# Designs tried in a protein design run: peptides against a protein of PDB entry 7Z53. Part 112

Target 1, 150 residues: chain A of PDB entry 7Z53
Amino acid sequence: PRIKNQADCIPFFRSCPACPGSNITIRNQINALTSFVDASMVYGSEEPLARNLRNMSNQLGLLAVNQRFQDNGRALLPFDNLHDDPCLLTNRSARIPCFLAGDTRSSEMPELTSMHTLLLREHNRLATELKSLNPRWDGERLYQEARKIV

## One batch from the design tools (peptide; made by RFdiffusion4, then SolubleMPNN)

Design b2_p25_7_s3 (from b2_p25_7, 11 letters changed)
Fold by OpenDDE base, seed 4:
Structure b2_p25_7_s3 (fold): chain B 150 residues (1-150), chain A 25 residues (1-25)
Amino acid sequence: as target 1 above (150 residues)
Amino acid sequence: SFEEELRKEYENQPYYKIPESVYKE
């Protein structure tokens, strides 16, 4: 995704220092993306929202993913459950409800939606790997550790 | 701090490791 308004970016750049590995570029790109986004936009700044953004059905520390749709097998943001869903109201033909994210603006800004989707995937990837490496970690630890890395 | 306490708690758990590879991918 691209940043529509550079003025909204956080003036902070993150990258992995001289790290060996084939995926350093990918990680640097992700870090660069996250440097422009407040973590609250991904994880939610309020605990109730944060909990709703998490997959609480297991101890894998995952963020919740869309249970209805996938992007060629890859995760999408979960749908929100709004009674008067503005996304449905604005485009009746699309019949796509608003996505649930840490920022209500996510569904209003497709670029942010895309970024949040990528960060969702990255978080879940990291959490999964951390689970593999640390099988005794519970969901909370996996979630928090992955969140710190993202 | 809360974060420090969490860190201590986490480090006290067995199998605590975050390989550098996690940060490189």
Scores: peptide ipSAE 0.013, ipTM 0.376, DockQ to the pose 0.028; fails the geometry check
Fold by OpenDDE base, seed 2:
Structure b2_p25_7_s3 (fold): chain B 150 residues (1-150), chain A 25 residues (1-25)
Amino acid sequence: as target 1 above (150 residues)
Amino acid sequence: SFEEELRKEYENQPYYKIPESVYKE
């Protein structure tokens, strides 16, 4: 996916097959981003986790979003349900549990949390667009096709 | 152009319809 003119996110290219040919700096940055943000970090490497990261309440192929909080109307990662939540234990005053993502590091590194959040939003945006263009696709198809693009 | 290359890549995917917002300015 490609995010351009969003006020609440940093523009970037994900899985971009082409880069500005004359600017090696930009190319390196894109490569670094691509290598740093593995799709498994967003979607999960294991099927049980992957299912928990999806919104299974409908056939829209969406990733699950936080049901308690939003970022000025924008989606946030869902919370995990850890028995001994290290996020709650680390900062008792914040009282914010760990986020659920494909990588547990999402809650440990704000940079990853932000990027995963952006990719979550991009997936859901893409799935929504794909639904409008391909109305006969079910949730599984929408999810898989959006996942391929992200 | 960069955008044209993106378009080509996305259009070669096995999708029925691809939203232009993915690769268009």
Scores: peptide ipSAE 0.006, ipTM 0.363, DockQ to the pose 0.021
Fold by OpenDDE base, seed 5:
Structure b2_p25_7_s3 (fold): chain B 150 residues (1-150), chain A 25 residues (1-25)
Amino acid sequence: as target 1 above (150 residues)
Amino acid sequence: SFEEELRKEYENQPYYKIPESVYKE
């Protein structure tokens, strides 16, 4: 998501040391991260997590989205519900918990968060389009078919 | 192509459509 002002900033919790500085190093790190991100990291590898990542309030087959924040009307990752949330501990004044995703590192690495956000939006776009084209499909069918395409 | 095969697969299924934007440039 694009940050327009300081009020839009979301803190990240980094548990590992920052890489040695250079533009090339940063680029290589981003490339390495993107090369390892796939759909399973967005949907979750475990069924309980996968269910929690879905919007189960309707039959649209959508992934859950953030209920507090949007990026110019576009979806952001939902928040997790951790007992000891490291994101809340990092910046107590912000009161922003960690993101819920298939990869727990999403809140630690902005690049992963961005990628997951894009894939979240793509899934929901696909599910919406599939609903239009296949109005008889229920939420489970829409979710599964969109997941196959992503 | 893979995209063409995908299109054929979905079009041959009753009430099984995918957006053109998914498999076509």
Scores: peptide ipSAE 0.025, ipTM 0.457, DockQ to the pose 0.021
Fold by OpenDDE base, seed 1:
Structure b2_p25_7_s3 (fold): chain B 150 residues (1-150), chain A 25 residues (1-25)
Amino acid sequence: as target 1 above (150 residues)
Amino acid sequence: SFEEELRKEYENQPYYKIPESVYKE
């Protein structure tokens, strides 16, 4: 993600597998990644975590977004609030805290961060559309219905 | 980068356009 809307910037850098350079290979890797990521990894398997991943300040059924940074106005994953943040501890020069996600593998596979971000945006898009179509639905209903679609 | 390619892939989907409201709490 490109961050230009904040005074502070995250030196976001991910190590990616080397590709031979063919468009077919890149496409295959993208397809493999999209098929690998289950939506449950975005929402969390445990209820306490799932609640922390949600925006509970309103009844829009949205997932929480990063409050410090955006990608050209688009949402990023929220940061976790770990006291001993392993992401900060393992790479002090980067000074990037761990993102909060539904699966711990997000920290193990850097490519998952981007996918989780996209799915976050998709969920919020769906929730927004569902709110427009069903204005009487509360946040829980919107969240659950959007979750089913993702 | 791989992440940029992912973004491009998603951009080609009909769901890429997201209202600004979804980015605000």
Scores: peptide ipSAE 0.019, ipTM 0.490, DockQ to the pose 0.043; fails the geometry check

Design b2_p25_7_s4 (from b2_p25_7, 11 letters changed)
Fold by OpenDDE base, seed 1:
Structure b2_p25_7_s4 (fold): chain B 150 residues (1-150), chain A 25 residues (1-25)
Amino acid sequence: as target 1 above (150 residues)
Amino acid sequence: SFEEELRREYENQPYYKIPEEVYTE
C-alpha cells in the first residue's frame, strides 16, 4: 500500500525479493506467499478479535478501515490499539503502530500486510455489492455472506 | 515490487473496484 502523506510512512520490509518477469525463483516465492494467505486470516479466529475488525458503526457488514491513511483513496488496514505496541517499539522514529489483523502471522511476515489489505478491500466490495442486491440484509448477514465468498 | 504483483493479481478480478462508501463510516 502507498501512503499519501510522505511525512507518515509505514515501514514495510520484505523477506522475499520479488520482481515481475520470467525469474522462476522469484515467481515461486510470490506464489508460495500468496498461496499461504487464507481469507480466514483477515477475519480473526476469535470472536472478540473478529468484532474489533468490523465496522460496527453501520449495518453495511464492512470490515474496519484505517482512519488515518489511505492508498490513493483506497482502504488500508486499521491500526491496532496495543499498550506496548511492538511496531512502535521496534522503530520509534517511524511512529507507526501495528496493523490490526486476524492472524498473528501478519506480524511474522510483513509481506502479508499487502495481501490482507487487498482481502479487506475485497470483503468490503463484496459487502457493498451484496447490499445493493439485497437491501434488506442487515450488517451481520452482509458480513457473513461476504466472508463466505472471499 | 511484491505489492505491485499483488495489486495486479487482484486488479484483474471483477471485485477490485470499490465504491467510495466503503471507505466511510
Scores: peptide ipSAE 0.018, ipTM 0.508, DockQ to the pose 0.036
Fold by OpenDDE base, seed 4:
Structure b2_p25_7_s4 (fold): chain B 150 residues (1-150), chain A 25 residues (1-25)
Amino acid sequence: as target 1 above (150 residues)
Amino acid sequence: SFEEELRREYENQPYYKIPEEVYTE
């Protein structure tokens, strides 16, 4: 995510305050990103989590996006729904919950969050393109095919 | 129409932009 407005900042939960994140250059090439990312980080390694990461309200094969916030008009990761949400507990004034991703560390490391966000966007882009090419594919097919490409 | 259906489905996701090419078959 690209933060241009301080008011739109989304805080991250840092489990190790003494371990500041390094500035990581995010590359536009998905292939470069995938070299560093296990697909499970994006899609989840467990089926229940994977389902929660998907937009199940339609047959577009999309990953779920945040319904409250966007990054300059672009999609952000959805929020998780955790009891005793550590992000909320850590910064109560912000009242922003942790992001939901395949890797539970996503909300702890902004660098991971950014990468996950990019892959989220790429997946949804691919799914959309696949829909246009194969308009009769259902959501499952679109999701799986896009997942293979990412 | 199918195009209308597709549009409706995408519109239900508020932060997703609908590419123009999606409407072309």
Scores: peptide ipSAE 0.060, ipTM 0.603, DockQ to the pose 0.045; fails the geometry check
Fold by OpenDDE base, seed 2:
Order: structure tokens, then C-alpha cells, then sequence
Structure b2_p25_7_s4 (fold): chain B 150 residues (1-150), chain A 25 residues (1-25)
């Protein structure tokens, strides 16, 4: 198989402080975001957790998404499978289990949950685009390359 | 086809859908 229209491919550019065309304001914003959110918060700092955060049902290099709920058609963090789920115990009316993320605080801090959700979506977007650009890349390559960009 | 296989793999991906015309044999 071939890429039918390579012109439809979107190249990715990463901010480079040493690049002549760098925008200071944009760079500062990116640095602020990356300083606030460690990649380990999204991907997990431990291999067992990292594997659980991935969608391993295919070779698309995606992070796992919630299988029960979506946010207006957009991805949400997957639920964890905790014994004695504290999220369920503290709010019985909501009946929403804790989210699974690289940071255990994701379910405790809505601000972190939102950011993690956005980065989850961004990763999956990037992985999808990378698959389009590199159809022969396997899931591991797609996952790793997308992780580098995020 | 390869295109159909790829579309099936992305079928349940809620955030982004890959265009069908991207791939050919």
C-alpha cells in the first residue's frame, strides 16, 4: 500500500529555543506547560503502569481511553480497577470510579485530570498522524515517537 | 483491504479519525 496523497500529511515541528524562527512567547508557554506536567504523569513512571495506560489491542501506539464514557465524543481517561475504590466510596451518588493515569492524583485534582485528558488526546492524535506518515511503524514505535513529541 | 483494516482499527477511537483516502494499495 501507498500513501495516496502525501500532500495531506501534516509535518510536525517542535519548538526549538536555538532556532532562528522561534517565538519567545510561544516557547515560554510551552515551557510552562511542560514544567507543570511531567511526562510521567501522563505515561506513568513505572513499566507496569505504563503498560496499563496503553491500548494494547492494536498496533496504533495509542493510550487507553475510557470505554464507557466520552466528553462530547472526545476521549476521557480510562477508569482504574481499584479494590475498594475510594472515588466510589466517597461519593456514592456519582458512582464514578477513579481514573487511571500516570499520577494517582488525577482523580483527586480536577485540574490535573483535565490536563491529563488533553495530553491523552494529543498523544493519540499524534500517534494517528504518525501512522499516516509512517504506515509501517508498529505500535511501539508510534507510541514512543508520539511520547517524544508530547 | 489495507484501508478497511486500518479503518477498523480506528473505528472506536473517539478523538481522531484517519481519512479513508490516505492509503491505497
Amino acid sequence: as target 1 above (150 residues)
Amino acid sequence: SFEEELRREYENQPYYKIPEEVYTE
Scores: peptide ipSAE 0.024, ipTM 0.488, DockQ to the pose 0.031; fails the geometry check
Fold by OpenDDE base, seed 3:
Structure b2_p25_7_s4 (fold): chain B 150 residues (1-150), chain A 25 residues (1-25)
Amino acid sequence: as target 1 above (150 residues)
Amino acid sequence: SFEEELRREYENQPYYKIPEEVYTE
């Protein structure tokens, strides 16, 4: 999604020196990029990564969200904790690290970041709804069932 | 109530976000 709150705007990692700046425009490539988005890009294909993408502080089956920034009060992807964070190195003035996602490219391509953000929100919405429908389900069950639906 | 309990669970977590805010664009 488009970040409307400029105060909470998060810059993306740019590997291309000639790539556009902070303003993101829709390109023809967005259709191609969206076709490559699958559940593994949101949830992670490796178990250690998958666990890091979850909110393990409760039994709500939620994915983790950003602790520092929001998009007009809306959830964003959490930050990663890379030792040599390329996002910090390429934009030192912003001091914004890379996002944590199932695909490391999420911080480089706003198109993927947007889709991942939408799916993050959808998962958390579904998990919450499933909790209301099945209050006895634990966090693992809620997470897995929501993941199946997304 | 169940809703109040759920709300408290969200608020007491480091990744606090209510469903409406989480899903809204």
Scores: peptide ipSAE 0.091, ipTM 0.661, DockQ to the pose 0.126; fails the geometry check

Design b2_p25_8_s1 (from b2_p25_8, 9 letters changed)
Fold by OpenDDE base, seed 5:
Structure b2_p25_8_s1 (fold): chain B 150 residues (1-150), chain A 25 residues (1-25)
Amino acid sequence: as target 1 above (150 residues)
Amino acid sequence: SAYDEALALAQADPLLDARIAALSA
């Protein structure tokens, strides 16, 4: 996360708070990682895709999560809905569709899948915390503020 | 690091691991 909104001081990654007083070295490391991932791969650079990556069923500012599977109660990336899903075609025995992400390259670089999952969880965690801190914020505000932190 | 956590996540989650395996196959 690039921590664009440094006005917020809340737990971010593990015990590292998302505020200026946090460990700058750790923050820089995380920023370097997310720069490699590119936030657009998490949120989508195009508005229609970005909306599809969001949970629009409530005003919690959350990203959409997998509706079929969870990891011990924790979120997974949502599946895409491709007509000719290359992930299904590549390994028919696995029968696991491609994950939906902000960039199609997510299917080309499986190493990013886990990172995207992690960042998905972090966004939703941040949005949840921001909701707790700012109960009057609507979903759009929560989403944007969490996005700025990630 | 976050990357290490991501790797650990992939290894711990059978679905995620399977997806990664499928993509890399």
Scores: peptide ipSAE 0.022, ipTM 0.489, DockQ to the pose 0.034
Fold by OpenDDE base, seed 2:
Structure b2_p25_8_s1 (fold): chain B 150 residues (1-150), chain A 25 residues (1-25)
Amino acid sequence: as target 1 above (150 residues)
Amino acid sequence: SAYDEALALAQADPLLDARIAALSA
C-alpha cells in the first residue's frame, strides 16, 4: 500500500540490486524478504482471506494473532485450519500447524514467516497508536489506516 | 536490517524456530 507515515514504517526494500555475501542461500533469503513488500502477503489479496486474517472480535482494527502461543508476550501468526496440513505432515513430532498469512505459500517459505510475524506486530502496533490518537475511529478505519502505513 | 531482525526473531522464538526447522526439513 501507499506509505503515509514514514516514521512508522519498517525500512523494507522492493529489490536489492547489490546484496552482500556470496552465499546463495542467504542471498535467496534476503531476496525473499526484500521482495516481500507486497502488502497482500500480509493482508491477503482476497476479501475472504483478509477477513480471516483480522481480529473481528473487537473494534481495534487488529490482525488476528495466535491464540495458543506468544513470544514472550509478543504476537505470533495465527494457525491455519487445514484439513491436510502439510506442516503437521512434515514433522509429526513437532505438531505445529501451518501459520495463516496472506500468502498461501507462507508455510513453504519459512523466511516469510518471520517477516509476516514482524509485519503483524507492526500493524497491530500502528493500529494501537492510531486508536490512541483517534479514539473515535472504528475497527475498519483503524485497520485500513494501519494497512496504508505498513 | 529487516532480514537480521527476522532471523533473530526466528532464532529467539522456540515455536517459530521449530516451525522453520520443520519446513526446512
Scores: peptide ipSAE 0.020, ipTM 0.449, DockQ to the pose 0.036
Fold by OpenDDE base, seed 1:
Structure b2_p25_8_s1 (fold): chain B 150 residues (1-150), chain A 25 residues (1-25)
Amino acid sequence: as target 1 above (150 residues)
Amino acid sequence: SAYDEALALAQADPLLDARIAALSA
């Protein structure tokens, strides 16, 4: 479900919880993304989930993107496929299902959704650049190397 | 906001190119 009453904070970033009124800063260092965000929240901590988050239709090492919607041409998170989708139940008028991410809580807070979306775009950007630099790398290699950079 | 900072980092982080170059070697 999408949380509209954001009175509570949830843990997401390393040593930095997701709070609506918090002044969260991102460290601009070589390990900025990895140190700030737990990679498991983006890629999934379990193998079945990790596979579902990947685009397996090609050998480009990309994460899956939404097939129905885009943000001015930019990628959005794919939808999950839940029998009892809590996002649909909490707001029946919107009729937007939960997003699929490494952490199921990503659909509950707009801040988390935004961060996952940005990291999705960054991964796919990195994988694309790595493909250009290393044309012989297969999808698995591209995915893993891009994951290490994020 | 955290979102704005994340967006700025994702779009204009000069360190990303260095990391990509290191892995391509």
Scores: peptide ipSAE 0.020, ipTM 0.445, DockQ to the pose 0.025
Fold by OpenDDE base, seed 4:
Structure b2_p25_8_s1 (fold): chain B 150 residues (1-150), chain A 25 residues (1-25)
Amino acid sequence: as target 1 above (150 residues)
Amino acid sequence: SAYDEALALAQADPLLDARIAALSA
């Protein structure tokens, strides 16, 4: 089952999520988390957001990546551009703005950030592979085909 | 699993870890 209300759950502390009062086992919650990360979480369900999540600077069909930071050469989610960034406000010492994701609920489920990062990398990997296999495909085709596989 | 990988990623990436920590605060 998809977990839609995370307000009753404990925050993510490098462990399995727990929702007090829930009949869902820890394993079920893990499965629910992975199943909850669908295409809309990564790609956005609204076209304007979807465009902002894409790298439109080339025809490689890639999702946009962070332009300021990398993880040992690996991609990170791009930062959002919020006027009142709640991520900066909730933890001023961290000084890390909110990541841009395909679903606004991502901020309610911190563990999804890492999942989104993995899926971002997977998409870009797939798009790169597809480009190699199909050199004539444009960015839109690469993006859509990679999206289908993810 | 994807969850395990995500967890490992969060633990290994200081920036991502910091962001997750910030969101969890």
Scores: peptide ipSAE 0.022, ipTM 0.480, DockQ to the pose 0.038

Design b2_p25_8_s2 (from b2_p25_8, 10 letters changed)
Fold by OpenDDE base, seed 2:
Structure b2_p25_8_s2 (fold): chain B 150 residues (1-150), chain A 25 residues (1-25)
Amino acid sequence: as target 1 above (150 residues)
Amino acid sequence: SAYDEALALAQADPNLEARIKEYYA
């Protein structure tokens, strides 16, 4: 994703501005990341983690989003709740914890964080659209159907 | 259609479009 309003955002990797090189280089980097990211990295491979990645407060089938920060109204990954948060330890002044995703590597590589954020947004957009198209679907079905697409 | 709407939402990566097409195939 791209930070449009930096005043409202936490430190986050920006694909276009931060990527060195030409458009072809950017595209290659995205392709490499896309090939590396699978569904388990977005949704979690273990059920407990998968539940933590979901918004369980409603029946909309959404993934959980950051409750503190957004990017011009767009969703960011939720923060994790690690006992000894390495992200906090590496940059003590920033006081920004690690993001929660389907894989611990999401916070290790800004590129992955960006991709996960994009896929988070896509899932939630799809789930929202599916709800509009299928008003009788519950949260579980919306989540699963969106997950099949993403 | 649901298919068209899904495709319209595929903005993150071109691969998502492919997956959507597979889902609705």
Scores: peptide ipSAE 0.015, ipTM 0.404, DockQ to the pose 0.029; fails the geometry check
Fold by OpenDDE base, seed 1:
Structure b2_p25_8_s2 (fold): chain B 150 residues (1-150), chain A 25 residues (1-25)
Amino acid sequence: as target 1 above (150 residues)
Amino acid sequence: SAYDEALALAQADPNLEARIKEYYA
């Protein structure tokens, strides 16, 4: 990302030595999270899937969020559209479909779903910050740069 | 346990926590 003002720092920017004022504790936490789950599972390794995981309605470089539900105002993963949804079959009483992620298998485990949710929120947060720092960047640039940081 | 880990990762998000609990119910 382009940092015009040295006083401006993107929170949790992994490789930004010019951000000494960043909360190291929080950054370490994020780094720890990404060590347990491959970020590629958040973004998808295949282009068609990656596009489906993005919010293409604007130029903000955001990942898509659930349009039906929020978690107390916070973003949730979008639902997948599986004909035979294994998540519904696993616990029929819960009636919770699989979430859309970079790896379909990850949505079958609540542990991974939770992690992906956190990374989704982090990406969107970073993209928002990048937009603030680089207002001329388009959605593609914002998305790619945020992806690199996560 | 996997259940405990999931709850920890939910980070006090009530709705997400509820869904996790429902999954393991």
Scores: peptide ipSAE 0.000, ipTM 0.313, DockQ to the pose 0.028
Fold by OpenDDE base, seed 4:
Structure b2_p25_8_s2 (fold): chain B 150 residues (1-150), chain A 25 residues (1-25)
Amino acid sequence: as target 1 above (150 residues)
Amino acid sequence: SAYDEALALAQADPNLEARIKEYYA
């Protein structure tokens, strides 16, 4: 992503820098997060996982969202389906299973969980907009194009 | 084109526009 002031930017996981300490828009925040987290962490690096991360019930190109919970109406990561869910074992009172994301560490690091959630929302937002612009695009096209933008 | 469509999406977000332009450059 393009950054206005390169001199004040810090590189993250990818070669793209982020500029902390300045007034940043929501978009800039997303850019920073995207630069910090490899796309594979959001979308999965393996095809089976990538497919599981997608909402395959329609042709909207969306990532799967939690079907049980929302954050004040906003999407949350879907739960993984682990037989022996370590997240449940560590906090039985909460009864919250591990989240499913492109990186298995998503539930192990709250920071990653948050970032994945934000990028999930952004992807789905973009996919929705792309659908509006291109109503004949199928789910695969929408998914791929949104993925490119995120 | 995909580029034009992406730009149309980005009309409301200059930062997104910049990213799209960078992507397609």
Scores: peptide ipSAE 0.007, ipTM 0.383, DockQ to the pose 0.025
Fold by OpenDDE base, seed 5:
Structure b2_p25_8_s2 (fold): chain B 150 residues (1-150), chain A 25 residues (1-25)
Amino acid sequence: as target 1 above (150 residues)
Amino acid sequence: SAYDEALALAQADPNLEARIKEYYA
């Protein structure tokens, strides 16, 4: 049920496209992005994918982050492990694979990737804070509670 | 409270704030 794309607009799922030169305010764009990026987009709708998106090395309830790159010290989405990675094929010089996210489209749209990155950071931030507030919570509880908030 | 702390974390993100408020409503 995706709407038709407009030129120079960000296509949204279950939402109107955000156009830089349109009457859509920055706030509305963010709202549209957050509506577009539902929980399944960030966390994955399938359990195997959801597990792969999590940091299972500890009990902090964190989402997995990129182990190769950071954004000025901030977390980035982890890379996927695709045999035929389309992201690598589109720009061989960059040699940047597709990001692993709940939606395959995450690597196709910079804005979507950015939003996923922000939500990744927010989740991990929330999980960290929830751990501080609830030190007895295990990783699963922290993950689920942070997920509900994000 | 967890709610108060969550709100504090979301001060710069109105959407997140709204989500938090909705979650704790």
Scores: peptide ipSAE 0.008, ipTM 0.360, DockQ to the pose 0.029

